Peptides against a protein of PDB entry 3T7K. Designs and how they scored, part 154

Target 1, 248 residues: chain A of PDB entry 3T7K
Amino acid sequence: KAEKILARFNELPNYDLKAVCTGCFHDGFNEVDIEILNQLGIKIFDNIKETDKLNCIFAPKILRTEKFLKSLSFEPLKFALKPEFIIDLLKQIHSKKDKLSQININLFDYEINGINESIISKTKLPTKVFERANIRCINLVNDIPGGVDTIGSVLKAHGIEKINVLRSKKCTFEDIIPNDVSKQENGGIFKYVLIVTKASQVKKFTKLINDRDKNETILIVEWNWCVESIFHLNVDFTSKKNVLYQKK

## One batch from the design tools (peptide; made by RFdiffusion4, then SolubleMPNN)

Design b2_p23_1_s3 (from b2_p23_1, 12 letters changed)
Fold by OpenDDE base, seed 4:
Structure b2_p23_1_s3 (fold): chain B 248 residues (1-248), chain A 23 residues (1-23)
Amino acid sequence: as target 1 above (248 residues)
Amino acid sequence: MKEEDEKWEEAYKKMEELSKELE
């Protein structure tokens, strides 16, 4: 069926997209449209797997979903596109009236607002955002919205190697892990990095650390600090936004 | 897909509420 539909075109583009979708196409695609997209070099996957070498995301805008956040860790992310790309493409293909010898859809016309070439270029770097920031080990409170597994998986995708889950009500100083990074000469390394959800946790963890390990560097942030860092593919240590406690 | 996005939206709302409490 797809071949018959596409036979009217003299040349077919190969977009070479391996994509996931978020915030769009909730009902999926019919079999014919999937086959059409496949013939155009567009493969849509349900889930992110490293083996699939994903290079594209479809979303209506910048989202805070797991898929969107992880897409910024693709190696590289080639395209972040609005769903209108697929919609317009399929409309053009199914249109019987257009005596178009060629599909005339340009990927660059469908870029997600706020994902610019500067962001895309950073996905080509050999390192991940938190790796560049010398954040290797973090402490994560167990009551974080979204769940520790999902949040942890996003953080790992962006270069955090070890996620220590803290039972916020029962944890002691001994439960808090240090950010064990090799002292790079020029980077502000925080010995303790924590992601928390409540002001009471800030008070608790600052007390626990300061009482037992005086004069050490501490960074306590909310999840939004991580999200902003991911969206920019850069950690700005000069910003106090989403930083709950910082001791240098 | 829809369920996952909805879950994240709910989580985001909760995070925003928490952020307001931390201000």
Scores: peptide ipSAE 0.023, ipTM 0.622, DockQ to the pose 0.785
Fold by OpenDDE base, seed 1:
Structure b2_p23_1_s3 (fold): chain B 248 residues (1-248), chain A 23 residues (1-23)
Amino acid sequence: as target 1 above (248 residues)
Amino acid sequence: MKEEDEKWEEAYKKMEELSKELE
């Protein structure tokens, strides 16, 4: 039992982690290890639910998985840790040789490369990354890899309120929704924001919009534009990277 | 867990390939 294993320690840390895993621990944990982790204040969940107030992600590196991307929307994300934290922790606890009175594992030694304190600090902001960028309504093509539901779920986690799915082959101008953001004085608001997968879609949508409204602002991006924005928790409108068409 | 992560990695790999075609 976990209690017998932990009895050798005089004091147990409380890590206060509510975590999900991605790209690691595919086989899960045995019952004893789950109990040990729970006694140390580490709770691992299978899925992301807002009600669980998740604050941690375990991953070997920065990943483009749904779980990883959504973890950057946690309020706040306290820790992004390598799986070696759990591995080393459990190894130390199960070690019979070391008469360790205390568990000596520091969370900061296991940070995921590229998720620095600057990124973590941005998860404490009251707004989401796309909300700060004045992107609330987007158009998403129906043939996007990963599927509209999952892509849409990630985007919503990061502050997009409305996702309009476009049937790329059959859509008309009337199917394209505007980004309905009240004109705050100081920010370039794009009236039409679209995520597309093909150059032919760029040509189609630019034509449809420009033929009906020549003076409107348009932003057409690929999914990687969204991913980069999420990884940085900032939208850089000066960058042309992953931007397929822009009209200011 | 494994199946979802693999599915997403494959989807993203395809998107990266598409991105290169659009450049």
Scores: peptide ipSAE 0.023, ipTM 0.621, DockQ to the pose 0.800
Fold by OpenDDE base, seed 3:
Structure b2_p23_1_s3 (fold): chain B 248 residues (1-248), chain A 23 residues (1-23)
Amino acid sequence: as target 1 above (248 residues)
Amino acid sequence: MKEEDEKWEEAYKKMEELSKELE
């Protein structure tokens, strides 16, 4: 059926998209449309796997979903597109009235607002955002919304190597891991990096660390600090936004 | 697919509420 539908076109584009969707296409696609998309070089995956070499995300806007956040770790992310790309493409293909001998849909017309070429270009860098920021080991509270596994997976996708989960009510100083990074001259290196959810946790961890390791650098942030860093593919250590405690 | 996106949206709303409590 897809072949018969596409036979009216003299030439088919090859978009070369390996994509995931978030915040759109919840019901998926019918078999015919999947076949059409495949013939146009558009392959949509249900889940993110490194082996699939994903290069595209479909979303209506910037989202804080796992898929969207992880898409910014693609190597590279080539396209971040609105779902209207697929909608308009399929509409044009299924249209019997259009005397169009060619599919006339340009990918660049469907870019997600706020994902610009500067962001896309950073996905071509050999390093991940937290790696560039000298954050390799973090402490994560166990009561974080979204769950430690999902949050941890996003952080790992962006270059955090080790995630230590802290039992916020029972943890001691000995449970807190240092961010073991070589002293690089030009980067803000924090010995202790923590992601927390409550003011009581800030008070607890600052006390535990300062009582036992008084002269060390501490960064305590909200999850939104990580999200903003991911969205910009850059850590801004000058910003106090979403920073709960900082000791330089 | 709906469940994961909804779960994240709910989690985010909850985090926003928590962030307001921290202010």
Scores: peptide ipSAE 0.022, ipTM 0.601, DockQ to the pose 0.718
Fold by OpenDDE base, seed 5:
Structure b2_p23_1_s3 (fold): chain B 248 residues (1-248), chain A 23 residues (1-23)
Amino acid sequence: as target 1 above (248 residues)
Amino acid sequence: MKEEDEKWEEAYKKMEELSKELE
């Protein structure tokens, strides 16, 4: 059926998109439209798997969803597109009126606002954002909104190797793991990196660390610090935004 | 899919509110 629909076009584009969707297309696509999209080089996946070599995200805007945050870790992310790309494309293809010899939909017209070429270019780097920032091991409180598994999965996608989950009410100093990274010459390395949700946790962890390891560097941040770092694909250690405690 | 995206947005909104309280 899709072949018959597409036969009216003299030339078909190959968009070469392997995509996931977030904040759109909740009901999915019918079988004919999936086949049409496949013939145009557009494949939509339900979930993110590294083996699928995903290169595209569909979303109405920048979102803080797991899929959106992980899409910025694609190697590379080629396109971040509004769902209107697919909508307009399918609309044009199903239109009986226009003896269109060609499909006239340019994917560059459907870029998500705020995801520019500068962001896209950083996804071509051989390293992940937290790897570049010398953050490989973090401590995460167990009461984090969104859950430790989901948050942890996003952080791992962006280069964090080890996530230690802290039971905020019961943890001791011995439960806190160091960020064991080789001292690179030109970067401030924090020995202890923690993501927390409450001021009481800041007080607790700063006391525990300073009482036992007085001279060490500490970074305590909110989840939003990680999100901002992901959205920019850069960690700005000069910014105090979403930093709850810092000891250099 | 809808439920997951909405749950995430709500969770993040709560975190932003908490962040403002900590400032």
Scores: peptide ipSAE 0.024, ipTM 0.618, DockQ to the pose 0.773

Design b2_p23_1_s4 (from b2_p23_1, 13 letters changed)
Fold by OpenDDE base, seed 4:
Structure b2_p23_1_s4 (fold): chain B 248 residues (1-248), chain A 23 residues (1-23)
Amino acid sequence: as target 1 above (248 residues)
Amino acid sequence: MKEQDEADEKAYEEMLERSKELE
């Protein structure tokens, strides 16, 4: 059926997209449209798998979803596109009126606002954002909104190797892991990195660390600190935004 | 998906409020 629909076009583009969707296409696509998209080099996956070598995200805007945040870890992210690209493409293809010999849809017309070439270019870097920031091991409170698995999965996609989940009410100093990064010469490494949700946790963890491991470097942040770092594909240690406690 | 976005937005707002308490 798809072949018959596409036969009216003399030339078909190959978009070479391996994509996931977030905040759009909740009902999926019918079999014919999937086949059409496949013939145009557009493959849509339900979930992110490293083996699929995903290079595209469809979303209406910048979102804080797991899929969107992880898409910024693609190697590279080639395109971040609005769902209207697919909608307009399928509309054009299903249109009987247009004696269109060619599909005339430009990917660049459908870019997600705020995902610019600077962001896309950073996804071509050989390292992940938190790797570049010398954040390898983090402590994550168990009561984090979104859940430790989702948050942890996003953080891992962006170069955090080890996520230690802290039971905020029961944790001791011994439960807190250091950020074990080999001392690279040029950058202040925080020995303890923690993602917390409330001020009481800041007080607790700062006390625990300072009482047992005096004079060590501590970074306590909100999840938003991580999100902003992901959205910029850069950690700005000069910013106090979403930093709850910092000891250099 | 919508639920996750809403949850994330709510979480963000809650965290933002908590951050203001720490300042």
Scores: peptide ipSAE 0.020, ipTM 0.501, DockQ to the pose 0.592
Fold by OpenDDE base, seed 5:
Structure b2_p23_1_s4 (fold): chain B 248 residues (1-248), chain A 23 residues (1-23)
Amino acid sequence: as target 1 above (248 residues)
Amino acid sequence: MKEQDEADEKAYEEMLERSKELE
């Protein structure tokens, strides 16, 4: 069926997109449209798997969803596109009125606002954002909104190797893991990195660490610190935004 | 899929608002 629909075009583009969607196309696509998109080099996946070598995200805007945040870890992310790309493309293809010999849809016209070439270029780096920041092992409180699995999955996609989940009410100093990274000359390595949700947790963890390991470096942040780091594909250690406690 | 993405977005927005209160 798709071949018959596409037969009216003399030449078909190959967009070479392997994509996921977030905040759009909740009802999915019919089989004919999926086949049409496949013929145009557009493959849409339901979930993110590393084996699929995804290179594209469809979303109406910048979102804080798991899929959107993980898309910034693609190797590389080639395109971040509005859903209107697919909508307009399919409309043009299904249109019986336009005796168009060619499909005239340019991907660059459908870029998500705020995902610029600078962000895209950083996805070509051989390292992940938290890896570059020397953050490999973190402590995460168990009461984090969104859940430890979702948050942990995003953080791992961005180069955090080990996530230690802390029972915020019951944890002791022995439950806190160090950020085991070799000291690099040019960057302050924090021995203890924690993501927390409440000021009471800051007081608790700072006390536990300082009472037992007084001379060590501590970074306690909110989830938004991680999100901002992901959106910029850079950790800014000069910013105090979303930093709840820092000891260098 | 739809419901999960919306739920995740809401959860993250709630975290954002809480963060602002802590600053």
Scores: peptide ipSAE 0.023, ipTM 0.529, DockQ to the pose 0.843; fails the geometry check
Fold by OpenDDE base, seed 3:
Structure b2_p23_1_s4 (fold): chain B 248 residues (1-248), chain A 23 residues (1-23)
Amino acid sequence: as target 1 above (248 residues)
Amino acid sequence: MKEQDEADEKAYEEMLERSKELE
């Protein structure tokens, strides 16, 4: 069926998109439209897998969903597009009235607001954002909204190797892991990095660490610190935004 | 897909509320 629909066009574009969707297309696509999209070099996946070599995200805007945050870890992310790209494309293809010899849809007209070339260019870097920031091992409180699995999965996609889950009410100093990274010449390495959800946790962890390892560097942040770092594909250690405690 | 995105959005809202409590 798709071949018959597309036969009216003399030339078909190849968009070369391997995409996931978030905040759009909740009902998916019918079989004909999936086949049409496939013929145009657009493949949509239900989930993110590294083996699929995903290069595109469809979303109405910047979102804090797992899929959106992970899309910024694609190697590279080529396009972040509004769902209107697919909508307009399919509309043009299904239109019987337009004697169009060619599909006239430009992907660049459908870029998600706020995802610019500077962000896209950073996805071509050989390192991940937290790897560049010398954050490889973190402590994460178990009561984090969204769950430790989702948050942990996003963090791992962005270069965190080890996530230690802390039972916030029962943890001791011995439960806290160091951020064991080789001293790189040009960046302040925090020995202890923690993501917390409450001010009481800041007080608890700062006390535990300072009582046992007083001279060590500590970074305690909110999840929003990680999100902002992901959205910029850069960690700004000069910013105090979403930093709850910092000891250099 | 829809359920996971909705769960993530809800989780985000909950995170935002908690972040306000930290301020």
Scores: peptide ipSAE 0.021, ipTM 0.527, DockQ to the pose 0.729; fails the geometry check
Fold by OpenDDE base, seed 1:
Structure b2_p23_1_s4 (fold): chain B 248 residues (1-248), chain A 23 residues (1-23)
Amino acid sequence: as target 1 above (248 residues)
Amino acid sequence: MKEQDEADEKAYEEMLERSKELE
């Protein structure tokens, strides 16, 4: 069926997209459309797997979904596209009225607002955003919205190697892990990095650390600090936005 | 979080409607 539909075109583009979708196409595609997309070099996956070498995300806008946040860790992310790309493409292909000899859809016309070439270029870097920031080991409170597994998975995709989950009500100083990173020349390594949800947790953890390991560097942030860092593919340690406590 | 979630839900619903036009 797909071959018959595409036979009217003299030349078919190869878009070379390995994509996931978020905030769109929840019902998927019919078998014919999947085959059409495949013949155009567009493969859509249900889930993110490293082995699939994904290079594209479809979303209506910048989203805070797991898939969207992880897409910024693709190596590289080649395209972040609005779903209208697929919609317009399939509409053009299924159109019987236009004796179109060629498919005329340009990927660059469908870029997600706010994902610019500067962001795309950073996905080509050999390092991940938190790796560049010297954040290897973090402490995460167990009551974080979205769950520790989802949040942890996103953080790992962006270069955090170890996630220690803290039971906020029961944790002691011994439960807090240090960020084990060798001191690089440019300073700014925090010995303790924590993601928390409440001001009471800030008070608790600062006290625990300062009482037992005085004079050490501490960074306590909200999840939004991580999200902003991911969206920019850069950690700005000069910004106080979403930083709850910092001791240098 | 809530405001962003609501915005994401609305965007999702709008895209769902558009996706149905592909059927």
Scores: peptide ipSAE 0.020, ipTM 0.494, DockQ to the pose 0.036; fails the geometry check

Design b2_p23_2_s1 (from b2_p23_2, 11 letters changed)
Fold by OpenDDE base, seed 3:
Structure b2_p23_2_s1 (fold): chain B 248 residues (1-248), chain A 23 residues (1-23)
Amino acid sequence: as target 1 above (248 residues)
Amino acid sequence: SKEYLERIEKELKEAEELEKKWS
């Protein structure tokens, strides 16, 4: 059926997209449309796997979903597109009234607002954002909204190697792990990096660390600090936004 | 802070609702 539908076109574009979707197309596509998209070089995956060499994200706007955040770790992310690309494409293909003998949908007309070429270009770097920031090991409180698994997965996608989950009410100093970084590439080095959710945790962890490991560097941030760093693919250590405590 | 938690929970909920709504 897809072949018959596409037969009216003299030449088919090859968009070369390996994509995931977030905030759109949750029910997927019918078999015919999947086949059509496949013939146009568009393959949509349900989940993110490194082996699939994903290069595209479909979303209506910048989102804070796991898929969107992880898409910025693609190597490289070539395209961040609005779902209207697929909609308009399929609409044109299924239209019997259009006098068009060729598909003329341009990818560049469907870019997600706020994902510019500067961001896209950074996905071509050989390092990940937190790797460049010298953040290898972090401490994460167990009561974080979204869950430690989801948050941890995003952080790992962006270069954090080890995530230590802290039971916020029961943890001691011995439960806190240092950020073991031997070399400074770009950015500051903090011995202790923690992601927390509330002020009481800041007070607790700062006390625990300062009492037992005096004069060490500490960075305590909100999840939004990580999100902003991901969205910019850069850690700005000069900014105090979403930083709850820092000791340099 | 409590406000921070409420904000992030709201954002997550909104994202989930958006994904369910869009087809």
Scores: peptide ipSAE 0.022, ipTM 0.458, DockQ to the pose 0.068
Fold by OpenDDE base, seed 5:
Order: C-alpha cells, then sequence, then structure tokens
Structure b2_p23_2_s1 (fold): chain B 248 residues (1-248), chain A 23 residues (1-23)
C-alpha cells in the first residue's frame, strides 16, 4: 500500500533518520505511515538502544525527559526536529490534490529551538560531557525526583561510569565513593561529587567528608546542574548555578 | 529545595501535557 501511495513521486528523498520521540506521537503511527517513513529513510524506535545507532530526536521543544537528555549523547546527534516535520511530510504524501513530482519538505526547517549547530557539533566529539569534565564516579541520593534508575541512566549515557546510590538518612562516610580519575590536562578534579536534593543533605555530607578527609575537594550539586551541563554539552566549573557546595 | 521540586513537577506536567497534545 505504501508503494502505491509513493508511486506518484518520481524521486523520493532519503532522510537517513533513526529517531526516538518524546513529548509527541506517544500512540505511534499506523502501519502504512510507518512503511512510508521507512521508504523515506525515517525509522522511529520506541526505546533508546546503543546498537540502533540513533541520530535523531523528535520533540516539540527542549524537554527534560530521559529520551531528550539521552539524545544529546547520540554519536552523533544529527538532527533534533519538531514533530511537524513528520506531520507535514505525511500530509503532503497523502494529499490527492497535488500532482507533486517531488516531496518538498526540508528537515532543516523543523529544527527544535535552542538546539543549534554548536550543540550538534559537540555530539561529534569522541568523549562525553562528564568524561571531559573528569567526573567518572558520582554519589546520588536515593530520594532524587525521577528515580535513581532514570537519573542514573542519563548520567551513564553522558560518560559517568559509576553511580553510587546513597541512603541519605542512614549513610556514613564509608558509603561515599571517591571520583577516582587520573588528572587530565586543563581540568579540575573533584574527589567527591554528589547530587543531592536538600540543604540538610549538604550539611550532612560536607560534615562527614570534612571530618574524615578534610583536605579533599568536594562538589555538591542539584540535578539541574547536570541538566544544564547536558544541554550545553559542557561543564562550566566557574558557574555557581545549581552548585550547593564547592571546595577546591 | 522546595523550589527545585516544584520546578521538576512543573516540567514533568508540561511534558505530559505536550505528549497529550501531540498524541
Amino acid sequence: as target 1 above (248 residues)
Amino acid sequence: SKEYLERIEKELKEAEELEKKWS
């Protein structure tokens, strides 16, 4: 059926998109439309898997969803597109009125606001954002909104290798893991990196660490610190935004 | 912080609403 629909076009574009969707198309597409999209080089996946070599995200805008945040870790992310791309494309294809010899939809017209070429270019780097920042091991409180699994998955996608979950009310100094990384050129290394949710946790962890390891470097941040770092694909250690405690 | 939680909840709600809109 898709072949018959597409037969009216003398040439078909190949968009070469392997995509996931977030904040749009949660009910998916019908079988015919999926086939049409496939013939145009557009494949939509339900979940993110490394083996699928995903290169595209569909979303109405920048979102803080797991899929959106992980899309910025694609190797590379080629396109971040509004859902209107697919909508307009399918509308044109199903249109009986237009004796169009060609599909006239340019994907560059559907870029998500705020995802520019600078961001896209950084996804071509051989390293991940937290890897570049010398953050390999982090401590994460167990009461983090969104859950430790989701947050942890995003962080791992962006280069954090080890996530230690802390039981905030019961943890001791011995439960806190160090960020064990070799000193790289041009980067500060924090021995202890923690993501917390409450001021009381800052007080607790700073006391625990300073009492037992008083001369070491500490970085305590909110989840928003990580999100901002992901959105920029760069960690700015000069910024105090979303930093709750820093000891250099 | 309370503000942090409120922001997250707001963003999640907005995302959900967007998903419904584009369903």
Scores: peptide ipSAE 0.025, ipTM 0.477, DockQ to the pose 0.051
Fold by OpenDDE base, seed 2:
Structure b2_p23_2_s1 (fold): chain B 248 residues (1-248), chain A 23 residues (1-23)
Amino acid sequence: as target 1 above (248 residues)
Amino acid sequence: SKEYLERIEKELKEAEELEKKWS
């Protein structure tokens, strides 16, 4: 069926997309449409796997979903597109009215608002955003909304190597891990990096660290600090937004 | 198609609700 539908076109584009979807197309596509998309070089995957070399995400807008956040770690992310790309493409292909010899859908017309070339270009860097920021080991509270597994997976995709989950009610100083990175000459490295959810946790962890390891550098942030860093593919240490405690 | 659009709109609302859980 797909071949018959596409036979009316003299030339088919090859979009070369290996994509995941978020906030759209959760029910997938019918068999004919998926075959059509495949013939056009558009392959949609259900889940993110490194082996698939994904280069595209479909989403209606910037989202805070696991898939969207992880898509910014693709190597590289080539395209971030609105689902209307697929809709318009399929609509044009299934249309009987137009003696269209060619498919006239341009990928660049369907870019997600806010994902610009600057962001896309950073996905070509050999390092990940938190790696560039000298954040390798973090402490994460166990009561974080979204769950430690999901958040941890996103953070790992973006260069965090070790995630230590803290039991917020029972943890001691010995449970807190240092961010063990080699000192770079010009970069302020925080010895302790923590992602917390509550002000009470800030008070607790600052006290524990300051009492046992005096004069060390501490960074305590909210999850939103990480999200903003991912969305920009840059850590801005000059910003106080979503920073709960900082000691240099 | 209209059907795809309606589905997308529904899923968008669901995604927005998921985002709120992370705030």
Scores: peptide ipSAE 0.108, ipTM 0.743, DockQ to the pose 0.914
Fold by OpenDDE base, seed 4:
Structure b2_p23_2_s1 (fold): chain B 248 residues (1-248), chain A 23 residues (1-23)
Amino acid sequence: as target 1 above (248 residues)
Amino acid sequence: SKEYLERIEKELKEAEELEKKWS
């Protein structure tokens, strides 16, 4: 069926997209349209797997979903596209009235607002954003919205190697892990990095650390700090935005 | 085919509305 539909075109583009979708196409595509997309070099996957060498994300806008955040860790992310790309493409293909001999859809016309070439270029770097920031081990409170597994998976995708989950009400100093990184010449290294949700947790953890390990560097942030870092593919240690406590 | 595309468009719109609720 797909071949018959596409037979009217003299040349077919090869978009070479291996993509996931977020915030769109929840019910997926019918078999015919999947085959059409496949013939155009567009493969859509349900889940992110490293083996699939994903290079594209479809989303209506910048989202805070696991898929979107992880897409910024693709190696590289080639395209971040609005779902209208697929919609317009399929409309053109299924149009019986269109006398076009060629598919006239340009990927560059469908870029997600806010994902610019600067962001895309950073996905070509050999390192991940938190790796570059010398954040390898973090402490994460167990009551974080979205769940520790989801948040942890995003953080790992972006270079954090160890996620220590803290039971916020029951944890002691001994439960807090240090950010064990080799000293790099450039960049601030915080011995303790924590992602928390409440001011009470800031008070608790700062006390625990300062009482037992005096004069050590501490960074306590909100999840939004991580999200912003991911969206920019850069950690700005000069910004106090979403930083709850910082001791250098 | 037209109905299918309309469904996709509808689904997209619904997804956008859901995201607005979480913003």
Scores: peptide ipSAE 0.100, ipTM 0.732, DockQ to the pose 0.267

